# Peptides against a protein of PDB entry 6B9H, part 111

Target 1, 151 residues: chain A of PDB entry 6B9H
Amino acid sequence: AELCESLLTWIQTFNVDAPCQTVEDLTNGVVMAQVLQKIDPAYFDENWLNRIKTEVGDNWRLKISNLKKILKGILDYNHEILGQQINDFTLPDVNLIGEHSDAAELGRMLQLILGCAVNCEQKQEYIQAIMMMEESVQHVVMTAIQELMSK

## One batch from the design tools (peptide; made by RFdiffusion4, then SolubleMPNN)

Design b2_p26_3_s2 (from b2_p26_3, 10 letters changed)
Fold by OpenDDE base, seed 5:
Structure b2_p26_3_s2 (fold): chain B 151 residues (1-151), chain A 26 residues (1-26)
Amino acid sequence: as target 1 above (151 residues)
Amino acid sequence: ALEEFLNADPNAPREELNELFQKLAE
Protein backbone atom coordinates (compact mmCIF):
# COMPACT_ATOMS: atom_id res chain seq x y z
CA ALA B 1 0.00 0.00 0.00
CA GLU B 2 1.21 3.50 -0.87
CA LEU B 3 0.49 4.87 2.60
CA CYS B 4 2.39 2.07 4.32
CA GLU B 5 5.38 2.30 1.97
CA SER B 6 5.75 6.04 2.43
CA LEU B 7 5.30 5.94 6.19
CA LEU B 8 7.74 3.04 6.49
CA THR B 9 10.32 5.35 4.93
CA TRP B 10 9.32 7.99 7.48
CA ILE B 11 9.58 5.52 10.38
CA GLN B 12 13.11 4.63 9.26
CA THR B 13 14.24 8.21 9.96
CA PHE B 14 13.81 7.56 13.70
CA ASN B 15 16.73 5.11 13.65
CA VAL B 16 15.32 2.86 16.37
CA ASP B 17 17.17 -0.18 17.71
CA ALA B 18 14.73 -2.75 16.31
CA PRO B 19 14.93 -3.82 12.64
CA CYS B 20 12.62 -1.68 10.49
CA GLN B 21 13.41 -2.46 6.85
CA THR B 22 10.24 -4.33 5.84
CA VAL B 23 6.51 -4.33 6.53
CA GLU B 24 6.98 -7.63 8.36
CA ASP B 25 9.48 -5.95 10.71
CA LEU B 26 6.72 -3.61 11.93
CA THR B 27 4.01 -6.22 12.55
CA ASN B 28 5.15 -7.14 16.08
CA GLY B 29 4.80 -3.53 17.25
CA VAL B 30 8.31 -3.24 18.71
CA VAL B 31 9.48 -0.61 16.20
CA MET B 32 6.29 1.40 16.67
CA ALA B 33 6.66 1.31 20.46
CA GLN B 34 10.25 2.54 20.22
CA VAL B 35 9.19 5.33 17.85
CA LEU B 36 6.46 6.45 20.26
CA GLN B 37 8.98 6.53 23.10
CA LYS B 38 11.16 8.85 21.02
CA ILE B 39 8.15 11.09 20.27
CA ASP B 40 7.28 11.51 23.97
CA PRO B 41 9.51 9.65 26.44
CA ALA B 42 7.69 11.17 29.43
CA TYR B 43 4.40 9.57 28.40
CA PHE B 44 5.66 6.46 26.61
CA ASP B 45 8.19 5.81 29.36
CA GLU B 46 10.24 2.73 30.16
CA ASN B 47 7.42 1.22 32.21
CA TRP B 48 5.10 1.53 29.22
CA LEU B 49 7.67 0.14 26.79
CA ASN B 50 8.36 -2.84 29.06
CA ARG B 51 4.76 -3.97 28.55
CA ILE B 52 5.51 -4.61 24.87
CA LYS B 53 6.78 -8.15 24.37
CA THR B 54 9.97 -8.51 22.34
CA GLU B 55 11.15 -11.58 20.39
CA VAL B 56 7.63 -12.72 19.55
CA GLY B 57 8.78 -14.39 16.33
CA ASP B 58 5.88 -15.49 14.13
CA ASN B 59 3.39 -15.67 17.01
CA TRP B 60 0.55 -13.59 15.61
CA ARG B 61 -1.34 -13.70 18.92
CA LEU B 62 1.54 -11.97 20.68
CA LYS B 63 1.83 -9.49 17.80
CA ILE B 64 -1.85 -8.61 18.14
CA SER B 65 -1.47 -8.22 21.91
CA ASN B 66 1.39 -5.75 21.39
CA LEU B 67 -0.49 -3.86 18.68
CA LYS B 68 -3.58 -3.49 20.88
CA LYS B 69 -1.46 -1.96 23.64
CA ILE B 70 0.16 0.42 21.17
CA LEU B 71 -3.18 1.49 19.68
CA LYS B 72 -4.55 2.11 23.17
CA GLY B 73 -1.46 4.13 24.02
CA ILE B 74 -1.88 6.29 20.92
CA LEU B 75 -5.56 6.95 21.61
CA ASP B 76 -4.91 7.73 25.27
CA TYR B 77 -2.04 10.03 24.30
CA ASN B 78 -4.32 11.88 21.88
CA HIS B 79 -6.96 12.36 24.57
CA GLU B 80 -4.77 13.06 27.61
CA ILE B 81 -1.85 14.99 26.11
CA LEU B 82 -2.75 16.24 22.61
CA GLY B 83 -6.31 17.25 23.48
CA GLN B 84 -7.92 15.30 20.65
CA GLN B 85 -6.02 17.14 17.93
CA ILE B 86 -6.03 14.07 15.68
CA ASN B 87 -9.06 12.29 14.27
CA ASP B 88 -9.68 8.61 15.01
CA PHE B 89 -12.27 8.35 12.23
CA THR B 90 -10.89 5.02 11.00
CA LEU B 91 -9.00 2.83 13.44
CA PRO B 92 -6.60 0.21 12.10
CA ASP B 93 -7.53 -3.44 12.38
CA VAL B 94 -4.66 -4.78 14.47
CA ASN B 95 -5.85 -8.35 13.94
CA LEU B 96 -5.16 -8.06 10.22
CA ILE B 97 -1.75 -6.54 10.91
CA GLY B 98 -0.68 -9.23 13.37
CA GLU B 99 -2.10 -12.26 11.61
CA HIS B 100 -1.77 -11.29 7.93
CA SER B 101 0.78 -8.44 7.83
CA ASP B 102 -1.87 -6.32 6.13
CA ALA B 103 -0.03 -3.33 4.69
CA ALA B 104 -3.13 -1.15 4.35
CA GLU B 105 -4.05 -1.53 8.02
CA LEU B 106 -0.41 -1.09 9.04
CA GLY B 107 -0.41 2.15 7.07
CA ARG B 108 -3.36 3.37 9.15
CA MET B 109 -1.48 2.55 12.35
CA LEU B 110 1.59 4.45 11.15
CA GLN B 111 -0.70 7.35 10.20
CA LEU B 112 -1.82 7.60 13.82
CA ILE B 113 1.81 7.71 14.93
CA LEU B 114 2.39 10.45 12.35
CA GLY B 115 -0.43 12.36 14.02
CA CYS B 116 1.33 12.07 17.36
CA ALA B 117 4.60 13.35 15.91
CA VAL B 118 3.17 16.43 14.16
CA ASN B 119 1.14 17.45 17.23
CA CYS B 120 3.54 16.66 20.10
CA GLU B 121 5.67 19.14 22.03
CA GLN B 122 8.57 18.58 19.62
CA LYS B 123 6.39 18.79 16.49
CA GLN B 124 8.73 21.40 14.97
CA GLU B 125 11.57 18.86 14.84
CA TYR B 126 9.46 16.13 13.27
CA ILE B 127 7.90 18.45 10.71
CA GLN B 128 11.39 19.65 9.76
CA ALA B 129 12.35 16.02 9.17
CA ILE B 130 9.35 15.60 6.86
CA MET B 131 10.47 18.68 4.93
CA MET B 132 13.71 16.83 4.10
CA MET B 133 12.00 13.74 2.67
CA GLU B 134 11.47 12.95 -1.02
CA GLU B 135 8.64 14.89 -2.68
CA SER B 136 6.66 11.72 -3.46
CA VAL B 137 6.71 10.80 0.23
CA GLN B 138 5.75 14.36 1.19
CA HIS B 139 2.63 14.09 -0.99
CA VAL B 140 1.49 10.99 0.89
CA VAL B 141 2.39 12.48 4.28
CA MET B 142 0.53 15.69 3.44
CA THR B 143 -2.62 13.75 2.57
CA ALA B 144 -2.29 11.61 5.69
CA ILE B 145 -1.99 14.64 7.99
CA GLN B 146 -4.92 16.37 6.29
CA GLU B 147 -7.09 13.30 6.85
CA LEU B 148 -6.16 13.15 10.54
CA MET B 149 -6.75 16.80 11.32
CA SER B 150 -9.78 17.55 9.16
CA LYS B 151 -13.12 18.15 10.89
CA ALA A 1 -2.76 28.71 9.26
CA LEU A 2 -4.20 25.27 9.97
CA GLU A 3 -7.17 25.95 7.72
CA GLU A 4 -4.84 26.90 4.89
CA PHE A 5 -2.92 23.67 5.39
CA LEU A 6 -6.08 21.56 5.41
CA ASN A 7 -7.39 23.10 2.18
CA ALA A 8 -4.10 22.95 0.27
CA ASP A 9 -3.33 20.66 -2.66
CA PRO A 10 -1.37 17.71 -1.24
CA ASN A 11 0.25 17.19 -4.65
CA ALA A 12 1.70 20.69 -4.80
CA PRO A 13 5.41 21.11 -5.61
CA ARG A 14 7.98 20.52 -2.87
CA GLU A 15 8.63 24.22 -2.28
CA GLU A 16 4.96 24.93 -1.67
CA LEU A 17 4.54 21.84 0.52
CA ASN A 18 7.44 22.91 2.71
CA GLU A 19 5.90 26.34 3.20
CA LEU A 20 2.70 24.63 4.31
CA PHE A 21 4.56 22.24 6.62
CA GLN A 22 6.29 25.21 8.22
CA LYS A 23 2.92 26.82 8.89
CA LEU A 24 1.72 23.58 10.46
CA ALA A 25 4.71 23.68 12.81
CA GLU A 26 3.72 27.11 14.16
Scores: peptide ipSAE 0.769, ipTM 0.968, DockQ to the pose 0.940
Fold by OpenDDE base, seed 4:
Formats: sequence, C-alpha cells, structure tokens
Structure b2_p26_3_s2 (fold): chain B 151 residues (1-151), chain A 26 residues (1-26)
Amino acid sequence: as target 1 above (151 residues)
Amino acid sequence: ALEEFLNADPNAPREELNELFQKLAE
C-alpha cells in the first residue's frame, strides 16, 4: 500500500535501534514503540516501553498483544496530552497487522503515529524532517495529515 | 490557517507543500 510504504520511509528517519527496513519488521510493534518514545519520552517512558515484548519472532499472538498496547498508548496520548479525539470505528485492525502483515491496516497505524509527531511539543522538528523528504512521499504524508485533522 | 492547510492540494509542488507544512508547525 502506498500509505504504508511512504510512512515506512518516514519511520526510518527516526533511526531507532530495532530493524525497520520492511513492512514485516513493523508488525511486532517494537519499532513503533521506540518511535513513540522518541516523540515523547516523558509519556512513553522506559516503564511503558518495557511492556512491549521483544524477540517476538513469528508469534502473531504476541505481535497483536504488542500492537494493542501501542494503539492504546496512542489513543491515551491523544486524549491526555494532545487533547484530540480519534474515532474508534476508524482505528486500524491490529489483528490483521499481527496475523497477516496487512499493509493497509499497518499504514493506518503509522498514520496515527504521524498524528502524534505533527501535534506533539516537538512538532516543529518533525515537520521540518518531513519537509526534507522526497516530494512523492510528501504528497502521501500531506494527504495522511489532512485526513487526520479533517475529523 | 488550518482551513487553508486542509483544503490545499496534497499533490502541489514541493515548494508550496513546504510552505503549508511550515504553517502547520506554527
């Protein structure tokens, strides 16, 4: 999916410790958790990060467990810190991500993380990073942000 | 300002997109 591919490129700019070269690399949630910690380390602190299981392998049940925790963290962050509401019916299906590596649903998950980055305290720096990305990626990111903020 | 961002063409040229991104960052 175009959304997933472009946002994967965006995720790679965070230079997290976990491998993040493929869609499959993101399905266990470890990369996403590390990205969220970079976005707001006071909220997504070490105690929060330690709840995310590492070395999951191909265990789709553990992947889904991680993804549910991450999604909950994103929703709580939007409500408690960003003061933004997210409609539950538009949430990504983490079961499809964990069990089937569904790129479309993963794209929606990454879109929520994008929403955190462009609305957090350090949004200036993250938006500047987007301004340096390839134009084709910027088009997708622009659309993704517009969808988030048009609710 | 947000309305301008939301109604903008997401396929606009890089220069125009960056102006819109900068406004979003403010």
Scores: peptide ipSAE 0.767, ipTM 0.967, DockQ to the pose 0.904
Fold by OpenDDE base, seed 1:
Structure b2_p26_3_s2 (fold): chain B 151 residues (1-151), chain A 26 residues (1-26)
Amino acid sequence: as target 1 above (151 residues)
Amino acid sequence: ALEEFLNADPNAPREELNELFQKLAE
């Protein structure tokens, strides 16, 4: 999916410790959790991150468990910190991500993380990073942000 | 302004997109 591919490229700019080269690499949620910690380490602190299991392998049940925690964290962050600046009317299906590596649903999850980045305290830094990305990626990111913030 | 960003053409050229991103960052 175009959204997932572009946002995967965006996620790679965070230089997290976990492998993040493929869609499959993101399905266990570890990369996403580490990205969220970078976005707001006070909220997504070490205690929060430690609830995400890292030794998941191909166990789709463990993937889904991680993804559910991450999704909850994103939604709580949006409500408690961001003041609901993003829309979550259409939530990603974490079951499809964990069990089938569904790129479309993964893209929607990454879109929510994008919303966190462009609305957080350090939004200036993350938006500047987007400004340095390829134009084709910027087009997708622009659309994704517009969808998130249109009320 | 946010409203300008939300109504902009997402397929605009890079230079224009970056101006819009800069506004979003403000």
Scores: peptide ipSAE 0.771, ipTM 0.967, DockQ to the pose 0.925
Fold by OpenDDE base, seed 3:
Structure b2_p26_3_s2 (fold): chain B 151 residues (1-151), chain A 26 residues (1-26)
Amino acid sequence: as target 1 above (151 residues)
Amino acid sequence: ALEEFLNADPNAPREELNELFQKLAE
């Protein structure tokens, strides 16, 4: 789960309000939603964020519901704002994330968020943040971006 | 520049990676 672990480290640089120390912390989608709001608060506004349930606990059905909304948001953002700059032919299985905390599928979800960050209006800022990360993480991020943007 | 980024070695040294990231940011 190298992709997931490296991108978890990347996600932690956003300093969101929700706990984001472990893979399990990401499975309810709350951290991811807050990260997306930071990436583009005009698109992922408070009305959008309020659709994500925050008191989920261990309810995998609620996790999946949140994750589906987040995935939809990412795909819509890519289409409406980014102009289909990322390759989304292989979508993450949000059922495996919500029910089983599947790190591989979670990694793919975080990869899509990475695609949003490096293509958004503030891409310079987020790429500069990547340039400050550990070299081993940069290798994974580099590969992830290449996979996303290869047509 | 994007083409260069997409074809680059993702395991290149930090200095080279950062040059490539800078090109991506343009």
Scores: peptide ipSAE 0.768, ipTM 0.968, DockQ to the pose 0.948

Design b2_p26_3_s3 (from b2_p26_3, 13 letters changed)
Fold by OpenDDE base, seed 3:
Structure b2_p26_3_s3 (fold): chain B 151 residues (1-151), chain A 26 residues (1-26)
Amino acid sequence: as target 1 above (151 residues)
Amino acid sequence: ALERFLNSDPNGPREELNKLFQELAK
């Protein structure tokens, strides 16, 4: 999926410790958790990060468990820090991500993380970082942000 | 609800997105 691939490229700019080269690398949620910690380390602190299982392997049940925790974290962050709750109707299907490595649903998950980045305390810095990316990636990311703002 | 927040912040993401658009247009 184009959205997923572009947002994967965006995710790579965070330079997290976990492998983040492929869609499959993101399915266990570890990269996403580390990215969220970079976005807001006060909220997604070490205690929160420690709840994410790092040694998951191919265990899709553990992947889904991690992804559910991450999704909850995103939702709670939006509610507690950003001041609103996200409608469940637009939530990614973490089962498809964990069990089938569904790129489309992963793209939606990454889009939620993008939403956190463009709304966090350092939102301007993240927008500026996007401006430094390849034009083709910028286009997709811009579209993703526009979609977040249009609904 | 996230969408609502983005739209309700005139000095936030929307403004920054506009800057992004301008930069991309160069």
Scores: peptide ipSAE 0.028, ipTM 0.574, DockQ to the pose 0.097
Fold by OpenDDE base, seed 2:
Structure b2_p26_3_s3 (fold): chain B 151 residues (1-151), chain A 26 residues (1-26)
Amino acid sequence: as target 1 above (151 residues)
Amino acid sequence: ALERFLNSDPNGPREELNKLFQELAK
């Protein structure tokens, strides 16, 4: 999926500790959790991060468990910190991500994280970082942001 | 809903995103 591929490239700019080279690398949620902590370490603090299991392996049930926690975190962050609510009917299917490594649904999840970045306290920093990305990636990322804002 | 929020918040990202879109658009 084009969205997932471009947002994976975007995620890689965070330089988190967890491996983040492939779609499969993101399915356990560890990278996403570490990215969210970088976006807002006061909200996604160490206590929150500790709820995400890091030694998941290929256990898709544990992946889904992590992904559900992360999705909840994103939704709560939007409501409590960013002052907006995300429509539940358009949420990514974390079961498909965890069990089947569904790139389309993963793309939707990463899009929500993108939404957090461009709305957080350091929004300008992340916007500037996007402006430094490869043009083809910029286009996809920009379109993803536009879609979020049009809802 | 999200757009309404962004447009109503003077400290929100709307203006920054608009600037980004302007610069990224061909």
Scores: peptide ipSAE 0.026, ipTM 0.567, DockQ to the pose 0.086
Fold by OpenDDE base, seed 5:
Structure b2_p26_3_s3 (fold): chain B 151 residues (1-151), chain A 26 residues (1-26)
Amino acid sequence: as target 1 above (151 residues)
Amino acid sequence: ALERFLNSDPNGPREELNKLFQELAK
């Protein structure tokens, strides 16, 4: 999916420790968790990160478990820190991500993380980073943000 | 809900995102 591909490129700008070169690399949630910690290390602290299991391999059940925790973290972050309720727009199906590496649903998950970045305390830094990306990627990211704002 | 949140604060994320969009459109 184009959304997933562009947001994967965006995710790569965070330079996290976990491998993040392919869609499959993102399906266990480890990269996403590390990205969220960079976005707000006070909220997504080490205690939170330690709840995300590493070295899950091909175990899709463990992937789904991680992804559920991450999704909950994102929703709680939006409610508790960002001051907004994200309950009236379509949420990603983490089962499809974990079990089938569904790129479309993964794109939706990454879109939620994008929402965190452009709403967090350091949102200006992330906005500026997006402005420095390749134009084709910028277009998709911009559209993704617009979609979030319309929900 | 997100749209309502962004529109409720003209000095918040909405303005920053609008600025981004304007720059990206150039």
Scores: peptide ipSAE 0.026, ipTM 0.577, DockQ to the pose 0.090
Fold by OpenDDE base, seed 1:
Structure b2_p26_3_s3 (fold): chain B 151 residues (1-151), chain A 26 residues (1-26)
Amino acid sequence: as target 1 above (151 residues)
Amino acid sequence: ALERFLNSDPNGPREELNKLFQELAK
């Protein structure tokens, strides 16, 4: 999916330790967890990160488990740090991501992480970073942010 | 709901995002 590919490019700008070159690289949640830690290391601290299994392989059940923890972390972050519940928000299907590497649903997951970046303490820094991306990628990322803002 | 959430923070991203959109529109 176009959204997923552009947000994958965005994710790559974080330069995390885990491999993050392909859609499948993201399906175990490890990259996403490391990105969230960079976004807000005080909240997504080492204790939180240690709950994410790093040696998952092709075990889709473990992938889904990680993805559920990450999704919960994002939702809790919005409640506890950003100050509002978003239960009416359309959530990604983490089962499809973990079991089938569904790019569309993965794109939705990455969009939630994008939402965290534009709401964190360093929100202006991340916005400025987006302004330095390739124009075609900027367009997709901007559209994704606009969609978040319209919900 | 997310729109309200983003706009409810006194240090929310609305103005920064507007700036981004303005720059990208050039």
Scores: peptide ipSAE 0.025, ipTM 0.563, DockQ to the pose 0.084

Design b2_p26_3_s4 (from b2_p26_3, 11 letters changed)
Fold by OpenDDE base, seed 3:
Structure b2_p26_3_s4 (fold): chain B 151 residues (1-151), chain A 26 residues (1-26)
Amino acid sequence: as target 1 above (151 residues)
Amino acid sequence: ALEEFLNSDPNGPLEELQKLFQKLAK
């Protein structure tokens, strides 16, 4: 999906330790967890990160487990830190991500992470970074941001 | 909130984002 591909490119700018070249690389949640830690290391601290299993392989059950933890973390972060509720926003289907590597659902997951970035303490830096990205990526990311703000 | 942040400085992120949107629309 276009959203997923563009946000994958965005995710790659974080330079996390885990491989993040393909959609499949993101399905176990490890990259996403590491990105969230960079966004807010005080909230997504080492203890939180350690709850995400790293040796997942092709075990879709473990992927889903990780993704559920990450989704919960994002939702809790929005509620506890950002003071926002995502009640009317369509949540990603982590089952489809983990079991089928669904790019569309993964894109929605990454969009939530984007929401964290553009609302966190370093929101200005992340927005500026997006503005420096390739135009096609900017288009998708900006559209995604607009959608977040419309909710 | 993002919208509040963007609107806090008329010469800041909001203006730049608006310019970006105009560029992307072409």
Scores: peptide ipSAE 0.022, ipTM 0.573, DockQ to the pose 0.097
Fold by OpenDDE base, seed 1:
Structure b2_p26_3_s4 (fold): chain B 151 residues (1-151), chain A 26 residues (1-26)
Amino acid sequence: as target 1 above (151 residues)
Amino acid sequence: ALEEFLNSDPNGPLEELQKLFQKLAK
């Protein structure tokens, strides 16, 4: 999916330690967890990160477990830090991501992380970083933000 | 809802991003 491909490019700008070259690389949640820690290290601290299993391999059950923790972290972050409890929002299907590497659902997960970045304390820095990306990627990222902010 | 939260800030990310895009176009 175009959304997933562009947001993968965006994720790569964080320069995390975990491999993040392909869609498959993101399915275990490790990259996403490391990105969230960079977004807000006070909230997504080392204790939180240590709850994410790093040696997952192709175990889709462990992938789903990690992804559920990450999704919960995102939701809790919005409620506890950003001051908004997310209700009646269509969430990504982490089962499809973990078991089938579903790019569309992965794109929706990355979109939620994008939402965290553009609303965190350093939101202006992340917006500036987006402006430094390739124009085609900027367009998709902007569209993704607009979708998050519009019903 | 998340959508309402993101739109609640008058200086929200969308407006700031749009301003930057406008500057880039000029």
Scores: peptide ipSAE 0.026, ipTM 0.566, DockQ to the pose 0.112
Fold by OpenDDE base, seed 2:
Structure b2_p26_3_s4 (fold): chain B 151 residues (1-151), chain A 26 residues (1-26)
Amino acid sequence: as target 1 above (151 residues)
Amino acid sequence: ALEEFLNSDPNGPLEELQKLFQKLAK
């Protein structure tokens, strides 16, 4: 999926410790959790991060468990910190991500993280970073942001 | 909404995004 691939490229700019080269690399949620910690380390602190299992291998059940925690974290962050109600926004199906590596659903998950980045305390820096990305990737990322803004 | 939140920032992140959108729309 174009959305997922572009947002994967965006995610790679965070230079997290976990491998983040493929869609499969993201399905266990570890990369996403580390990205969220970079976005807001006060909220997504070490205690929060430690709830995410880092050595899940190919266990899709553990992947889904991690993804559910991450999704909840994102939703709570939006509600508690960003003051945004995203209940009307289509949520990703984390079961499809964990069990089937569904790129479309993963894209929606990454889109939510993108929403966190462009609304966090360091939003300006993240926006500027997006503005420095390759144009074709920028287009997809900006479209994703526009979709969030329209809801 | 996200737009409302972005508009509340005096530093104008939404404005920058709008500029980028205009650029990308060309």
Scores: peptide ipSAE 0.024, ipTM 0.573, DockQ to the pose 0.090
Fold by OpenDDE base, seed 5:
Structure b2_p26_3_s4 (fold): chain B 151 residues (1-151), chain A 26 residues (1-26)
Amino acid sequence: as target 1 above (151 residues)
Amino acid sequence: ALEEFLNSDPNGPLEELQKLFQKLAK
């Protein structure tokens, strides 16, 4: 999906340790967890990150387990730290991500992470980074942010 | 809603996001 492709490019700017070249690389949640730790290492600390299984292979059940933890972390972060409830926003189906590598749902997951980045303590730095991206990618990211802001 | 939150926060990212949106609209 267009959203997933552009947000994958955005995710790659974080330069995390885990491979993040393809959609499939993101389905186990490890990259997303490492990105969240970069966004707010005080909240998504090492103890939190250690709850994410790093060697899941093709085990979609373990992928889903990781993704559920990440989604919960995002929701809790928005509530506890950002002071924003996003329960009125359509949540990604982590089952489809883990079991079928659904790009559309993965894009929605990455969109939530985007929401964390543009609202966190270092929001200005992340916004500036987005402003330095390729225009075609910026357009999709902008649209994704607009959608978040409208809900 | 996120929009309301951003509008009420003087240190929110809304201003920077608006600049980005205007840039992309050109």
Scores: peptide ipSAE 0.025, ipTM 0.584, DockQ to the pose 0.089

Design b2_p26_4_s1 (from b2_p26_4, 12 letters changed)
Fold by OpenDDE base, seed 3:
Structure b2_p26_4_s1 (fold): chain B 151 residues (1-151), chain A 26 residues (1-26)
Amino acid sequence: as target 1 above (151 residues)
Amino acid sequence: SETDKLIKEFEEKVKKKEEEKKEKLE
């Protein structure tokens, strides 16, 4: 999906330790967890990160488990820290991400992480980084931001 | 461009939300 492809490019700008070259690389949640820690290391601290299993392999059940924890973390962060700045009416189906590597649902998941980045304490830095991206990718990312904050 | 319009619209929305949040907390 176009959303997933553009947000994958955006995720790659974080330069996390875990591999993040393909959609499949994101399905275990490790990259997403590391990105969230960069966004707000005080909230997504080492104790939180340690709950995400890193040695998952092809075990889709473990992928789903990680993704559920990450989704919960995002939602809690939105409620407790961001003050409901992002729209969470349509949540990603983490089962489809973990079991089938569904790009559309993965895009929705990454969009929620985007919402965290553009509303966090360092939001201005992340917004500026987005403004420096290639125009076609930037357009998709900004459209995704508008959708998140439409309510 | 369309992207420029989206950026400006986003910045305006962020500003508005921050103002509303400040007023709500006071």
Scores: peptide ipSAE 0.064, ipTM 0.579, DockQ to the pose 0.033
Fold by OpenDDE base, seed 4:
Structure b2_p26_4_s1 (fold): chain B 151 residues (1-151), chain A 26 residues (1-26)
Amino acid sequence: as target 1 above (151 residues)
Amino acid sequence: SETDKLIKEFEEKVKKKEEEKKEKLE
């Protein structure tokens, strides 16, 4: 999916330790968790990160477990810290992400992370970074942001 | 460009949200 591909490119700008070259690399949630920690290390602290299993391999059940924790973290962050600045829309199906590497659902998950980045304390830095991205990718990312902030 | 338009619209929305947050603090 175009959204997922563009957001994968965006995710790669964070230079996290975990592999993040493919859609499959994101399905275990480890990259997402590390990105969230970079976005707000005070909220997504080491204690939170330690809840994410890192050695999951191809175990889709463990992937789903991680993804559920991450989704909860994002939603809690939006409610507790961001003050519901992210538009309420259909939540990603983490089961499809974990079990089938569904790119569309993964894109929705990454979009939520994008929402965290562009509404966090360091939002301006992330916005500036997005503005420096390749135009086609930037367009998709900005469209995704507009969707998040439409309300 | 279309991207520039989106950026501008986003900036305006961000500004609006920041103003709303400021109002809540007052």
Scores: peptide ipSAE 0.059, ipTM 0.594, DockQ to the pose 0.034
Fold by OpenDDE base, seed 2:
Structure b2_p26_4_s1 (fold): chain B 151 residues (1-151), chain A 26 residues (1-26)
Amino acid sequence: as target 1 above (151 residues)
Amino acid sequence: SETDKLIKEFEEKVKKKEEEKKEKLE
């Protein structure tokens, strides 16, 4: 999916420790968790990160477990820190991500992380970085942001 | 360009949200 591909490119700008070259690399949630920690290390601290299993392999059940924790973290962050600034819309199906590597659902998950970045304390830095991205990728990312900020 | 338009619209929405947040805190 175009959304997932562009957001994967965006995710790669964070330079996290975990491999993040393909859609499959993101399905275990480890990259996403590390990105969230970079976005707000005070909220997504080491205690939170330690709840995410790193040695998952191809175990889709463990992937789903991680993804559920991450989704909960994002939603809690939106409620507790961002004050529901991100507009409510269809949530990603983490079962499809973990079991089938569904790119469309992964795109929705990454879009929520994008929402965290452009609304966090350091949002201006992330917005500026997005504005410097390649135009075709930037267009998709900005469209995704508009959906989050529509209401 | 279309991208420039989106950026401008986003900046306006961010400003609006920040103002609304400020009003809630007052």
Scores: peptide ipSAE 0.061, ipTM 0.587, DockQ to the pose 0.034
Fold by OpenDDE base, seed 5:
Structure b2_p26_4_s1 (fold): chain B 151 residues (1-151), chain A 26 residues (1-26)
Amino acid sequence: as target 1 above (151 residues)
Amino acid sequence: SETDKLIKEFEEKVKKKEEEKKEKLE
């Protein structure tokens, strides 16, 4: 999916330790968790990160477990820290991400992380970074932000 | 360009959300 591909490119700008070259690399949630920790290390601290299992391989059940924890973390962060500044819409189906590597659902998951970045304490740094991205990718990312910020 | 338009719209929405957050915290 176009959204997923562009947001994968965006995710790669974080330079996390976990491999993040392909869509499949994102399906276990480890990259997502590390990105969230970079966005807000006070909230997504080591105790939170330690709940995400590493080295899950191709075990889709473990992937789904991680993804559920991450989704919960995002929703809690939105409520407790961001003050629900992003619009609530259909949540990503983490089962489809974990079991089938569904790019469309993964795109929605990454979009929620994007929402965290552009609403966090250091939102201006992330917004500026997005504004420096390649124009075609930037267009997709900005459109995704518009959707999150709309009523 | 379309990108410039989106940036402008986003900046306006961010400003609005910041104002709403400020009002909520008062």
Scores: peptide ipSAE 0.061, ipTM 0.601, DockQ to the pose 0.034

